# Peptides against a protein of PDB entry 4A54: the designs that were tried, part 30

Target 1, 94 residues: chain A of PDB entry 4A54
Amino acid sequence: MSVADFYGSNVEVLLNNDSKARGVITNFDSSNSILQLRLANDSTKSIVTKDIKDLRILPKNEIMPKNGTKSPSTNSTKLKSAETYSSKNKWSMD

## One batch from the design tools (peptide; made by RFdiffusion4, then SolubleMPNN)

Design b2_p14_6_s3 (from b2_p14_6, 6 letters changed)
Fold by OpenDDE base, seed 5:
Structure b2_p14_6_s3 (fold): chain B 94 residues (1-94), chain A 14 residues (1-14)
Amino acid sequence: as target 1 above (94 residues)
Amino acid sequence: SLEEELSKKLLESL
């Protein structure tokens, strides 16, 4: 199996400096031992394989928070609990 | 898991 078989896979890379990178594998330069990732912001990160401590393939269902998806401001629409003021119309029957 | 196995194979290929 070659690295090319994993092109398009979303991965998390743990580096020797304990930093992490997440992205889609777009290319691998075997001659220079460089793994290229496309990050969530559409930028590209090149990682030298010797700097990789660990790597995991992320399941497809992990919705990577696209940085660009403005988390819809959950306008906490304060559901003003319509306090149904039961105006008890006290019908004063005289 | 399958992802774990594939991750190992990927890492070995690097």
Scores: peptide ipSAE 0.611, ipTM 0.914, DockQ to the pose 0.144
Fold by OpenDDE base, seed 4:
Structure b2_p14_6_s3 (fold): chain B 94 residues (1-94), chain A 14 residues (1-14)
Amino acid sequence: as target 1 above (94 residues)
Amino acid sequence: SLEEELSKKLLESL
């Protein structure tokens, strides 16, 4: 499986500095190990993979922040969505 | 869950 298989997936990334980023995977530069996310404001964020502590794919029905407000996840995710489950931790899904 | 397993696979691919 490659990162390209997840293009269009909505993800939450936890960074080593404990900051978070949410966005749709638009590209991956394997040579430089850079993951690109399109954010809710339509900007692009590049994340170096070494800075990633954890990552989760968000289900389509999960409420996501957008423009300072929470809204349902968009249907931009290419992967099959599951129901929202209780998490074992903040980064896990059942 | 499916998303959990896919998340693991994605992370492994990075």
Scores: peptide ipSAE 0.600, ipTM 0.918, DockQ to the pose 0.096; fails the geometry check
Fold by OpenDDE base, seed 2:
Structure b2_p14_6_s3 (fold): chain B 94 residues (1-94), chain A 14 residues (1-14)
Amino acid sequence: as target 1 above (94 residues)
Amino acid sequence: SLEEELSKKLLESL
């Protein structure tokens, strides 16, 4: 499994200095060992992997305290279940 | 949990 498999995941990173960062994984530079997170304010934070003490993937349902940035309304296209009105062909046999 | 296991795998991949 590669770090790329986790792009787009929301994570909490605990650093060796006991600070925390939360964001979405946007990139990983393997050559320089740098993990990039997009933060809630749309800024990017670069973290050197050696400074990471622990990391956890946040469940999608964990309401990250959205600072008031409205999650883009996923237009839940309510697939209106086309109620296939089964036209009961009432074959009225006369 | 699944997230915990995935977190471990991610950490191992860094």
Scores: peptide ipSAE 0.617, ipTM 0.918, DockQ to the pose 0.142
Fold by OpenDDE base, seed 3:
Structure b2_p14_6_s3 (fold): chain B 94 residues (1-94), chain A 14 residues (1-14)
Amino acid sequence: as target 1 above (94 residues)
Amino acid sequence: SLEEELSKKLLESL
């Protein structure tokens, strides 16, 4: 079985530094031992295989946490337009 | 599980 048989699989990779990466396997460079993952934000992460401590294939039904684009709550700071009450100084010329 | 077995095979292929 080759790594290419797993292209398109969603995986969680545990690295030797105890960090984790999740993504879809898009490519494997056998000459340089580099695994490429497409992340949830559509960026690509390259991982050297020697840095991999463990790996698991995620079931298809696990909703990749879409990085919930926190819709920037545009705090529409309603700039209360300070209605400058133009005090009509009624200059009564009499 | 099937996923566990496949994970092992993938890791061995790396």
Scores: peptide ipSAE 0.620, ipTM 0.918, DockQ to the pose 0.107

Design b2_p14_6_s4 (from b2_p14_6, 5 letters changed)
Fold by OpenDDE base, seed 4:
Structure b2_p14_6_s4 (fold): chain B 94 residues (1-94), chain A 14 residues (1-14)
Amino acid sequence: as target 1 above (94 residues)
Amino acid sequence: SLEKELSEKLNESL
């Protein structure tokens, strides 16, 4: 499994400065350690992975802002089989 | 978890 298996997943990233970013994973630059997210307004945010404190994958049924970009379906079997995100695993790296 | 697996993959590139 690679980071590319998560392309198209909608994620919420907690940064070391306690700010949050929510978007769809569009790219990962392994050479520079940069995760790229497409935000709800269709802009792109680049995040240096060392600045990531925590990450969660958002369930497909989570209500996104109507004006936001819907997360595309991923072909990853593991992502499709992922249990509905429960409060139990909120901000858990398990 | 999938979050852990993704985090590990991100960290492997550091």
Scores: peptide ipSAE 0.468, ipTM 0.869, DockQ to the pose 0.076; fails the geometry check
Fold by OpenDDE base, seed 2:
Structure b2_p14_6_s4 (fold): chain B 94 residues (1-94), chain A 14 residues (1-14)
Amino acid sequence: as target 1 above (94 residues)
Amino acid sequence: SLEKELSEKLNESL
C-alpha cells in the first residue's frame, strides 16, 4: 500500500505544535515529504510530514468542521473509518 | 491499523 491509496480520505493530523488540521488527502510529495490536505473551506494546506505528531482517519459519519462551506468530498479511494486513536508517540497509531 | 500504515508510509519519506 502507498500513500496514494489514501487519497480522498478524511484525516485529522496533530502537529508537533499541538495544532490540528482536518481535511481530505489530495496529494503527497514524497520528494519533499509534504502532505497536502484540502480543508473544509476548499483551501489547501501543505504539511511537512516531520511536523506531524499523530494522524487519524476520520469516520465517515464524523462531522468535519465547516467554515461556512461544504466539507471536502472524498471521491477517490474508499477506506474504512478509524475508531481508535492513540497519541502516545509520533506515528504510534495502530 | 490503516493509520499506522499511512504513518509508516509518510515516515518512510523522511
Scores: peptide ipSAE 0.455, ipTM 0.868, DockQ to the pose 0.104; fails the geometry check
Fold by OpenDDE base, seed 5:
Structure b2_p14_6_s4 (fold): chain B 94 residues (1-94), chain A 14 residues (1-14)
Amino acid sequence: as target 1 above (94 residues)
Amino acid sequence: SLEKELSEKLNESL
């Protein structure tokens, strides 16, 4: 298996400076030890492999939040539980 | 793990 077998995989890279990068592996330059990622904004980031502290592969189902998708404000619509006060109409039978 | 294998392959190119 080669690094090329991981092309198209979504990864999170932790760098030696404790910064993180997330993206899809698009290329690896073995001669220069450079990993290329496509980021969520469609830009490209080149990372020197010696600067990588840790790496994880993200599951395919993890929708990378596109930077532009405002997290829908979960309007906590307080479902006012309509407490149906059953007014017991006491029918006073005379 | 796949992460370990990828990391090893990246390191082999150093």
Scores: peptide ipSAE 0.480, ipTM 0.871, DockQ to the pose 0.103
Fold by OpenDDE base, seed 3:
Structure b2_p14_6_s4 (fold): chain B 94 residues (1-94), chain A 14 residues (1-14)
Amino acid sequence: as target 1 above (94 residues)
Amino acid sequence: SLEKELSEKLNESL
């Protein structure tokens, strides 16, 4: 199979400097030997093929780490249960 | 070619 057959595949790339990149293969420049990945933040990363130590295809079910959408900090506003202090108004009838 | 090498690595990862 050609590299183009893998366009759209999610991959993990191990570089010669032991850094890792994860992304979807969007393009391969055969003239310059550059692999282009779309990252989770929708940016593109260009990787020179000679800098690739290892590569693996990720299973479709591995959710690309979306840029941590800040889990909405559920400010658990502890709704302090407003203790309804029943102030017994002692109406003293005169 | 580097393309051939890359394609081989991709094929080995399937």
Scores: peptide ipSAE 0.469, ipTM 0.875, DockQ to the pose 0.649

Design b2_p14_7_s1 (from b2_p14_7, 5 letters changed)
Fold by OpenDDE base, seed 2:
Structure b2_p14_7_s1 (fold): chain B 94 residues (1-94), chain A 14 residues (1-14)
Amino acid sequence: as target 1 above (94 residues)
Amino acid sequence: SLTEELKEALEKEL
């Protein structure tokens, strides 16, 4: 699976500085390791992957960006409701 | 989970 499979997904990103961003994944620049999110106000936030502490796919019942929000079901990848969020070390896998 | 799959995808593309 590639990051592109998640384009249009609504995510919450926890940054290393403990700030959070919520948005729709619109692009990933693998060469520069930059994840691009469209925010609720239609602005774009570019996040360097190394600055990400954690992230999660948001369940449909959470507040999502209204404009440009792509339904997870519109992706080729079937998305489900997000599991219970648990903070982990950066890129720790289950 | 899908979240973990996304994390893995990000790791692979770093």
Scores: peptide ipSAE 0.629, ipTM 0.921, DockQ to the pose 0.613
Fold by OpenDDE base, seed 5:
Structure b2_p14_7_s1 (fold): chain B 94 residues (1-94), chain A 14 residues (1-14)
Amino acid sequence: as target 1 above (94 residues)
Amino acid sequence: SLTEELKEALEKEL
């Protein structure tokens, strides 16, 4: 599969600086290795892939961005604010 | 898992 097969999936990304971002995958730039997420507040976050420490697709039972698209394994739900973390929070990968 | 498949896809496109 390609990254494009996961467009519309809601993901949680753990960055090398231990911050987290949650959003729907809207684009991937292979030439520049940039993953683009739409956040819950409808803003866009561009993440350089080399800055990603870990990531996971969010399950259906978790809150998704309000303007998310249907993903292969999850259903979109409304979320009022973007989910971002700057502290060392618990990380568990499915 | 779908998560692992996404990770592999990212790795292949790097």
Scores: peptide ipSAE 0.639, ipTM 0.921, DockQ to the pose 0.757
Fold by OpenDDE base, seed 1:
Structure b2_p14_7_s1 (fold): chain B 94 residues (1-94), chain A 14 residues (1-14)
Amino acid sequence: as target 1 above (94 residues)
Amino acid sequence: SLTEELKEALEKEL
């Protein structure tokens, strides 16, 4: 599979600095190794892949970004604002 | 899992 197969997936990314970002994968720049997320506030966050400590795909039943694609189920709740978390936020492995 | 598949895909494109 390619990263493009996951476009539209809602993910939570744990960065090397222990901060977290949550958003929908909108693009991957293979030339620069940049993962692009659309956040809940409709802004875009570009993440260098090497800065990713861990990530997980969020299930459809979890809160999703406002502009999530291919992922919102009828039971999904969309966020109105972008969320940035510290390492103290709940984290569960897939 | 889908998460692991995504991780693998990221690694392959590096």
Scores: peptide ipSAE 0.644, ipTM 0.921, DockQ to the pose 0.745
Fold by OpenDDE base, seed 4:
Structure b2_p14_7_s1 (fold): chain B 94 residues (1-94), chain A 14 residues (1-14)
Amino acid sequence: as target 1 above (94 residues)
Amino acid sequence: SLTEELKEALEKEL
């Protein structure tokens, strides 16, 4: 499966600085590892995957807030960074 | 889950 298969999905991204961004996936730059989101205010946010601590797909009934909301520091599964990818680590599917 | 599939897809594109 490709990231492109998830274009149009509403996601919440938890960044390494514990801030959150919510938006619709509009593009992924594989060359630079940049995820692009359309935010609730119709602006775009580019996120370097290295800055992503965790992410989740939001259900359709969940309200999409504006970017910059600080996330509660709870048990989030950290997204594997590019460095861990070099070790051929894979995520398990639920 | 779809979330895990997305995470896997991101890893594959790295």
Scores: peptide ipSAE 0.638, ipTM 0.922, DockQ to the pose 0.567

Design b2_p14_7_s2 (from b2_p14_7, 5 letters changed)
Fold by OpenDDE base, seed 3:
Structure b2_p14_7_s2 (fold): chain B 94 residues (1-94), chain A 14 residues (1-14)
Amino acid sequence: as target 1 above (94 residues)
Amino acid sequence: DLTEKLKEAIEKEL
């Protein structure tokens, strides 16, 4: 699988500074090692992969895109508020 | 384990 197969997925990212970000994967720049998330306020957050401590896909009742198929519509994806919060919040992996 | 598959995909493309 490629990262592109996960475009439109809602993820929670734990950063090395113990902050968390939540958003929909919109792009991955392999050349620069940058993961892009669209946040709930429609802004884009670019995260350098080396700054990621951990990540997880948030629960979604939708079939994951397959190679050669259309990605799920981002308009149907419910995002909680554009949130960057501390590691004091619950963290569980898939 | 979709999360693990995503992690593997990232690592592979870096």
Scores: peptide ipSAE 0.684, ipTM 0.934, DockQ to the pose 0.587
Fold by OpenDDE base, seed 4:
Structure b2_p14_7_s2 (fold): chain B 94 residues (1-94), chain A 14 residues (1-14)
Amino acid sequence: as target 1 above (94 residues)
Amino acid sequence: DLTEKLKEAIEKEL
């Protein structure tokens, strides 16, 4: 499995300085060894992997304290499937 | 364990 398989997972990260970060995995930069988390305040935190002492995936049932930030209604932008109107070019053969 | 799988994935991609 790749780290990308865990995008969208809630994690708690314990750093070497004994601080904790909690957020959703949004990206992993393998080249720079950076794990990116979206925090409850919608900010992004970049964590260098070497600074991680421990991490755990939070169970889905663990109610992250919704800071009353209105979950932006993910307006499911209905990807309007561009109905490619196939204009039937009526190739009138004469 | 999903956590262990994530840790392993990180280690493999570093």
Scores: peptide ipSAE 0.691, ipTM 0.936, DockQ to the pose 0.690
Fold by OpenDDE base, seed 2:
Structure b2_p14_7_s2 (fold): chain B 94 residues (1-94), chain A 14 residues (1-14)
Amino acid sequence: as target 1 above (94 residues)
Amino acid sequence: DLTEKLKEAIEKEL
């Protein structure tokens, strides 16, 4: 599993200085070891992974103080698999 | 859990 699989997840990060950051994972730069979070105020925070003491994924049901930013409605577009009804037109040639 | 999987993913990509 890659960090990219967790993009869009809401996380709480505890830093080595005992400060906390909460936000949505928007990017991970492996080359520079930087985790990028979008914060509640729509700002972006870049965190060097070496400065992370601990992190946790926040459950979706934790009432994030809804600052009115609509959770992007993951329109789970149920890609209804268009069952291609292969209507086998049985052309019954008589 | 998912948190541990994320931690592992970070460690592997570093």
Scores: peptide ipSAE 0.685, ipTM 0.936, DockQ to the pose 0.658
Fold by OpenDDE base, seed 5:
Structure b2_p14_7_s2 (fold): chain B 94 residues (1-94), chain A 14 residues (1-14)
Amino acid sequence: as target 1 above (94 residues)
Amino acid sequence: DLTEKLKEAIEKEL
């Protein structure tokens, strides 16, 4: 398997400095040994693989804390269909 | 498991 087969997987990365990063694998640069993650805030973090102490794939059901990226409420702006006031001015000439 | 496969894939592509 290639790393590309895991694109879209949610992972937790433990770094050598004991910090953790969580995100979705978006890219792997083999030439520079860089794993790229998309974080919960939609930012991208590039991690040099030599700085990785450990890595695990997170189960799909682990509710990533949805940072309330409010799903853009498609405010379906109910375009009030401008009722074409058909002013049928029926001028009844009496 | 999938995690080990990912680790192996990283190592192979380095």
Scores: peptide ipSAE 0.692, ipTM 0.937, DockQ to the pose 0.644

Design b2_p14_7_s3 (from b2_p14_7, 5 letters changed)
Fold by OpenDDE base, seed 2:
Structure b2_p14_7_s3 (fold): chain B 94 residues (1-94), chain A 14 residues (1-14)
Amino acid sequence: as target 1 above (94 residues)
Amino acid sequence: KKTEELKKAIKEEL
């Protein structure tokens, strides 16, 4: 299985510094070990995999990045402009 | 499950 199979998925990345980034996977550079996310503000964030503490694919019923995958839920909310944030909120993986 | 598959895919391509 390739990371490319997950392009377009909304993910939340927990970094080693306990900050979080949410975005759509747009690219993975295997040579440099860089995961690229499109953020809610349409900017791109490149994350070195060594800096990733954990990650999860976001359920469609959760808050999605602005241009992320579509949620079947009418209660879906798009993120405004948050790129990264420090959060002590519940972290769960599927 | 999907998350774990993604994590595995990342590790496999490193």
Scores: peptide ipSAE 0.687, ipTM 0.937, DockQ to the pose 0.731
Fold by OpenDDE base, seed 5:
Structure b2_p14_7_s3 (fold): chain B 94 residues (1-94), chain A 14 residues (1-14)
Amino acid sequence: as target 1 above (94 residues)
Amino acid sequence: KKTEELKKAIKEEL
């Protein structure tokens, strides 16, 4: 089984300094022993595996705290293209 | 189970 089989999984990583990182596994560099996570702010964090004390896969239902940056619901405000109704001012010259 | 599999995979690729 390869780490690549877990790409896209949301994980919590406990580091040796007791700090935690949460993110989606995006890459694993076996040559350098680096696990890459995409964080909630869309940044990437590279973690050397030797610095990992423990890790766990988070269940899909654990709402990663969406940093309440409400993804602005791009309410696609349908820019109603103001159809400039070219009112043909039919200048009826009489 | 999946967590342990991931840990194993990391260890095997090191």
Scores: peptide ipSAE 0.698, ipTM 0.938, DockQ to the pose 0.693
Fold by OpenDDE base, seed 4:
Structure b2_p14_7_s3 (fold): chain B 94 residues (1-94), chain A 14 residues (1-14)
Amino acid sequence: as target 1 above (94 residues)
Amino acid sequence: KKTEELKKAIKEEL
């Protein structure tokens, strides 16, 4: 079993300094012993595994409090399909 | 169980 099998899992990490981080596992660098988490603000946090005191996988139903960062209403800018009005310039050849 | 499996996977890949 590899850490890659858990990519996309939401985890809570307790660090040795008693701080906590919550995020989705996006990558694991075995060479450098770094676990990467995507945080609720879409930033990436790199955690050295030696600094991890404990971790747990969060249940899917645990609503991470989305900090009310307004989901940028992706105003679907309706790309107005530029109706290429094919102006048939009837060149009247006299 | 899944949490322990993740912890094991981390240890095995270090």
Scores: peptide ipSAE 0.697, ipTM 0.938, DockQ to the pose 0.698
Fold by OpenDDE base, seed 1:
Structure b2_p14_7_s3 (fold): chain B 94 residues (1-94), chain A 14 residues (1-14)
Amino acid sequence: as target 1 above (94 residues)
Amino acid sequence: KKTEELKKAIKEEL
């Protein structure tokens, strides 16, 4: 299982200094051991994993106070398979 | 369950 499988998840991170960060996982840098979160103000916070005391995934139904940031409605855009209408080039030999 | 899976994933990629 990869951290990438959790991209887009809303998490609460408890740091070793007892401060908390909440945000959406946007990236994980394995080389530098950095977890990146998008915060409610659309800023990005980079957290070194060694500074993490604990973390939890927040349930989708936990009403984050609506600051108007639309929960990314995963519009499951059903990729309607664009039926490639094979436009039969009916070369009408008129 | 998902939280623990995430914790495990982080540890495995370190």
Scores: peptide ipSAE 0.692, ipTM 0.938, DockQ to the pose 0.724

Design b2_p14_7_s4 (from b2_p14_7, 7 letters changed)
Fold by OpenDDE base, seed 1:
Structure b2_p14_7_s4 (fold): chain B 94 residues (1-94), chain A 14 residues (1-14)
Amino acid sequence: as target 1 above (94 residues)
Amino acid sequence: SLTEELKQALKKEL
């Protein structure tokens, strides 16, 4: 599975500096290892992959950034229902 | 989990 298979997914990213970013995966630059997120304000956040401490895919029912830019029709490979991660283990690497 | 699969995908691109 490639990062591109997750385009359109809403993610929360925890960075090594303990800052957080939340947005929809719009692109991945493999040459530079840069993950691009569209934020709630329609701006783009570029994140160097090495700076990512942890991440999670947000369930569809969580507040997606309102601006419904058309999810690219990634063919509905049934990405199995992200199990409702209990809030407690959100960032546990265990 | 889907999250874990994404993490693995990112690791493979490094």
Scores: peptide ipSAE 0.648, ipTM 0.921, DockQ to the pose 0.622
Fold by OpenDDE base, seed 2:
Structure b2_p14_7_s4 (fold): chain B 94 residues (1-94), chain A 14 residues (1-14)
Amino acid sequence: as target 1 above (94 residues)
Amino acid sequence: SLTEELKQALKKEL
């Protein structure tokens, strides 16, 4: 699994200076070891990986305090499982 | 956990 597999994940990052950042992972620069987060105010924060003390992925259901920025409605495309009702045509042969 | 997987992914890129 690569960092790219986590793009779009909402994370809380604890930095070595005990500051915290919360945002969506938008990019990772492997050459410079820089994790890029989009913050709630739509600004971008670049974090050097070595400055990360800890991080956690925030559960989708964690009500981010609605700062009025609409969480991008992840169109949960409810893949309506098209229950293919296999109409068993009971061909009752009389 | 997904968190641990992300941590491992970050460590590999280092």
Scores: peptide ipSAE 0.655, ipTM 0.923, DockQ to the pose 0.755
Fold by OpenDDE base, seed 5:
Order: sequence, then C-alpha cells, then structure tokens
Structure b2_p14_7_s4 (fold): chain B 94 residues (1-94), chain A 14 residues (1-14)
Amino acid sequence: as target 1 above (94 residues)
Amino acid sequence: SLTEELKQALKKEL
C-alpha cells in the first residue's frame, strides 16, 4: 500500500516536539517527505515526516472536535454517593 | 492494523 491509499483518512499525529495535530490526509509529497493534513478549521497543515514521532488513524465515528469547541471540562462532579447511614433506630423495647 | 499499514507506507517513502 502507498500513502495515497489513506487519503481521506482522519489521523492524529504526535510530533517530536510532543505537539499533536489532527486532520484528514489530503496529500503526500514523496519528494520532500511532507504529509498534508486538512484541519477542523479547513486550514492545511504540512508536516515533515521526519518530525512525526507517532500517528494513528481515527475511527470514522470519532467526532473530530471542532477547534473552537473547548471540550467542556467535564467537571466530574464527584457524585458524593450520599451514603445514607441508616441510623439504626435501636428501638429499645420495655 | 490500518495504522501500522500507514506507518509502513510512510517508512517506504523515506
């Protein structure tokens, strides 16, 4: 398989500087070893392959977070399980 | 996996 077989795939790229990029593979320049991604904001990012530390293909059902939607910090409200301490009413029989 | 196949494809182009 060639890189071209993966055009249109959503990928997450981890760079050597520990930054991440997510986008759709739109092109690969083999002469210059440049992978081109279309980002969620429709901009294009060019990544030199040597700068890639790791990558993964994202499943089609994974909603690419639109850059502008700050994933609401799900404050995991720790549902304090109200341990209802059943106060044993010790009914003292007379 | 498809990810590994892509990684191998990229390595071949280097």
Scores: peptide ipSAE 0.659, ipTM 0.923, DockQ to the pose 0.803
Fold by OpenDDE base, seed 3:
Structure b2_p14_7_s4 (fold): chain B 94 residues (1-94), chain A 14 residues (1-14)
Amino acid sequence: as target 1 above (94 residues)
Amino acid sequence: SLTEELKQALKKEL
């Protein structure tokens, strides 16, 4: 499989600095190893693969919350940023 | 898992 097979997947990325980003995979630059995510605010975040500590694919039923909206997993958690957040979400592999 | 497959795909591109 290639990274392109996962375009359109909603992912949570844990970075080496312990920040998190959530978004839909829109592109991968293989020459520079850059993963591009569309964020909740419709902006694009570029992530260098070497800066990724871990990642997971989010369930299809999990709607990416927009800025100011509650997380679909919790009624109490809101995104602090449309781009990055710190959450106590557990990592799961599928 | 799909997550593991994505991780493997990313590793192969490096």
Scores: peptide ipSAE 0.657, ipTM 0.921, DockQ to the pose 0.775; fails the geometry check

Design b2_p14_8_s1 (from b2_p14_8, 7 letters changed)
Fold by OpenDDE base, seed 5:
Structure b2_p14_8_s1 (fold): chain B 94 residues (1-94), chain A 14 residues (1-14)
Amino acid sequence: as target 1 above (94 residues)
Amino acid sequence: MEKLTKELKEALKK
């Protein structure tokens, strides 16, 4: 498997300086060992692979945190299950 | 997810 098989994957990269980067893999330069990420602000970050301490692939459903916006606390708005008000239409046949 | 992460890590060594 090549890095190209992971293009379009959202990843979190932990660098040797303990900083983190999150983005979509857009390119890999094998000659220079440079991983390219597209960030949430549509900018591009180039990371030298030797500076990578660890990485993980993020789930597809994980919304990339927009830069500076507080991750909206997933207030699990309890979708109150619409209680199917079984309106007992009591047809009182008078 | 863990398997794919491992495969990506191995691919980055190449």
Scores: peptide ipSAE 0.640, ipTM 0.917, DockQ to the pose 0.782
Fold by OpenDDE base, seed 3:
Structure b2_p14_8_s1 (fold): chain B 94 residues (1-94), chain A 14 residues (1-14)
Amino acid sequence: as target 1 above (94 residues)
Amino acid sequence: MEKLTKELKEALKK
């Protein structure tokens, strides 16, 4: 079995610095020992194999955390309905 | 999943 058999798989990678990366395996450079992941933001991360402390394949049902685009809290500016005070201009036409 | 993870780990060492 080769790394290419796992292209398209979601993985969680634990690095030697205790940081984590999650992404889809898109490529592996065997000559340089570089694993390429596509991240949730569609960026690419290259990881040197020697920097990997541990990894696991994620089940297909684990939705890659979409970088929660914080839906801009549209500050619902409550448009205070300007109560149009209808000034009854009593136009006394004499 | 554990078996596949093991296979991937072995593939990365080649």
Scores: peptide ipSAE 0.641, ipTM 0.917, DockQ to the pose 0.587
Fold by OpenDDE base, seed 2:
Structure b2_p14_8_s1 (fold): chain B 94 residues (1-94), chain A 14 residues (1-14)
Amino acid sequence: as target 1 above (94 residues)
Amino acid sequence: MEKLTKELKEALKK
């Protein structure tokens, strides 16, 4: 998979400085390793991937950014339609 | 969701 397969997905990003950003993935610059999010106020935030401590795709039961989608599969036919849920915490990689 | 999150994390490393 590529990051482009997740365009339109709602994510929460935890940065190395422990700040958080929530937004819809709108673009990824692979050459410069920059992830772009559209925030709830319709502004954009560019995040260098090296500054990302952790991230998660937001589940359907959480508050979504404006014009966000509840599932990454809704925006890409390349994504798996079946969602896997775990009892692990919101920052679990598994 | 965790599996897809993992896939996104791996995609960001490329």
Scores: peptide ipSAE 0.607, ipTM 0.915, DockQ to the pose 0.591
Fold by OpenDDE base, seed 4:
Structure b2_p14_8_s1 (fold): chain B 94 residues (1-94), chain A 14 residues (1-14)
Amino acid sequence: as target 1 above (94 residues)
Amino acid sequence: MEKLTKELKEALKK
């Protein structure tokens, strides 16, 4: 399983500095170890994986970012890999 | 949810 299988999932990330970020996974750069989240204000936050203390996938009843997508079911949902997330483009997972 | 979270955590280590 790859991070791309979780694109569109709404997650809460706990950082090493005890701050939290909540957003939809839009991209993962494995070469640089950077996780990208789309936040509620439609901005993108890049998080270096080494700065992640913990994370969880949020249940569907949790507050979602604007234009957020639901988390994939436990059933193998093939999600399209988003190469690059841009605020200019409608981000959708088939 | 716990299983999926675990799988995501493992995927982030790659």
Scores: peptide ipSAE 0.615, ipTM 0.915, DockQ to the pose 0.702

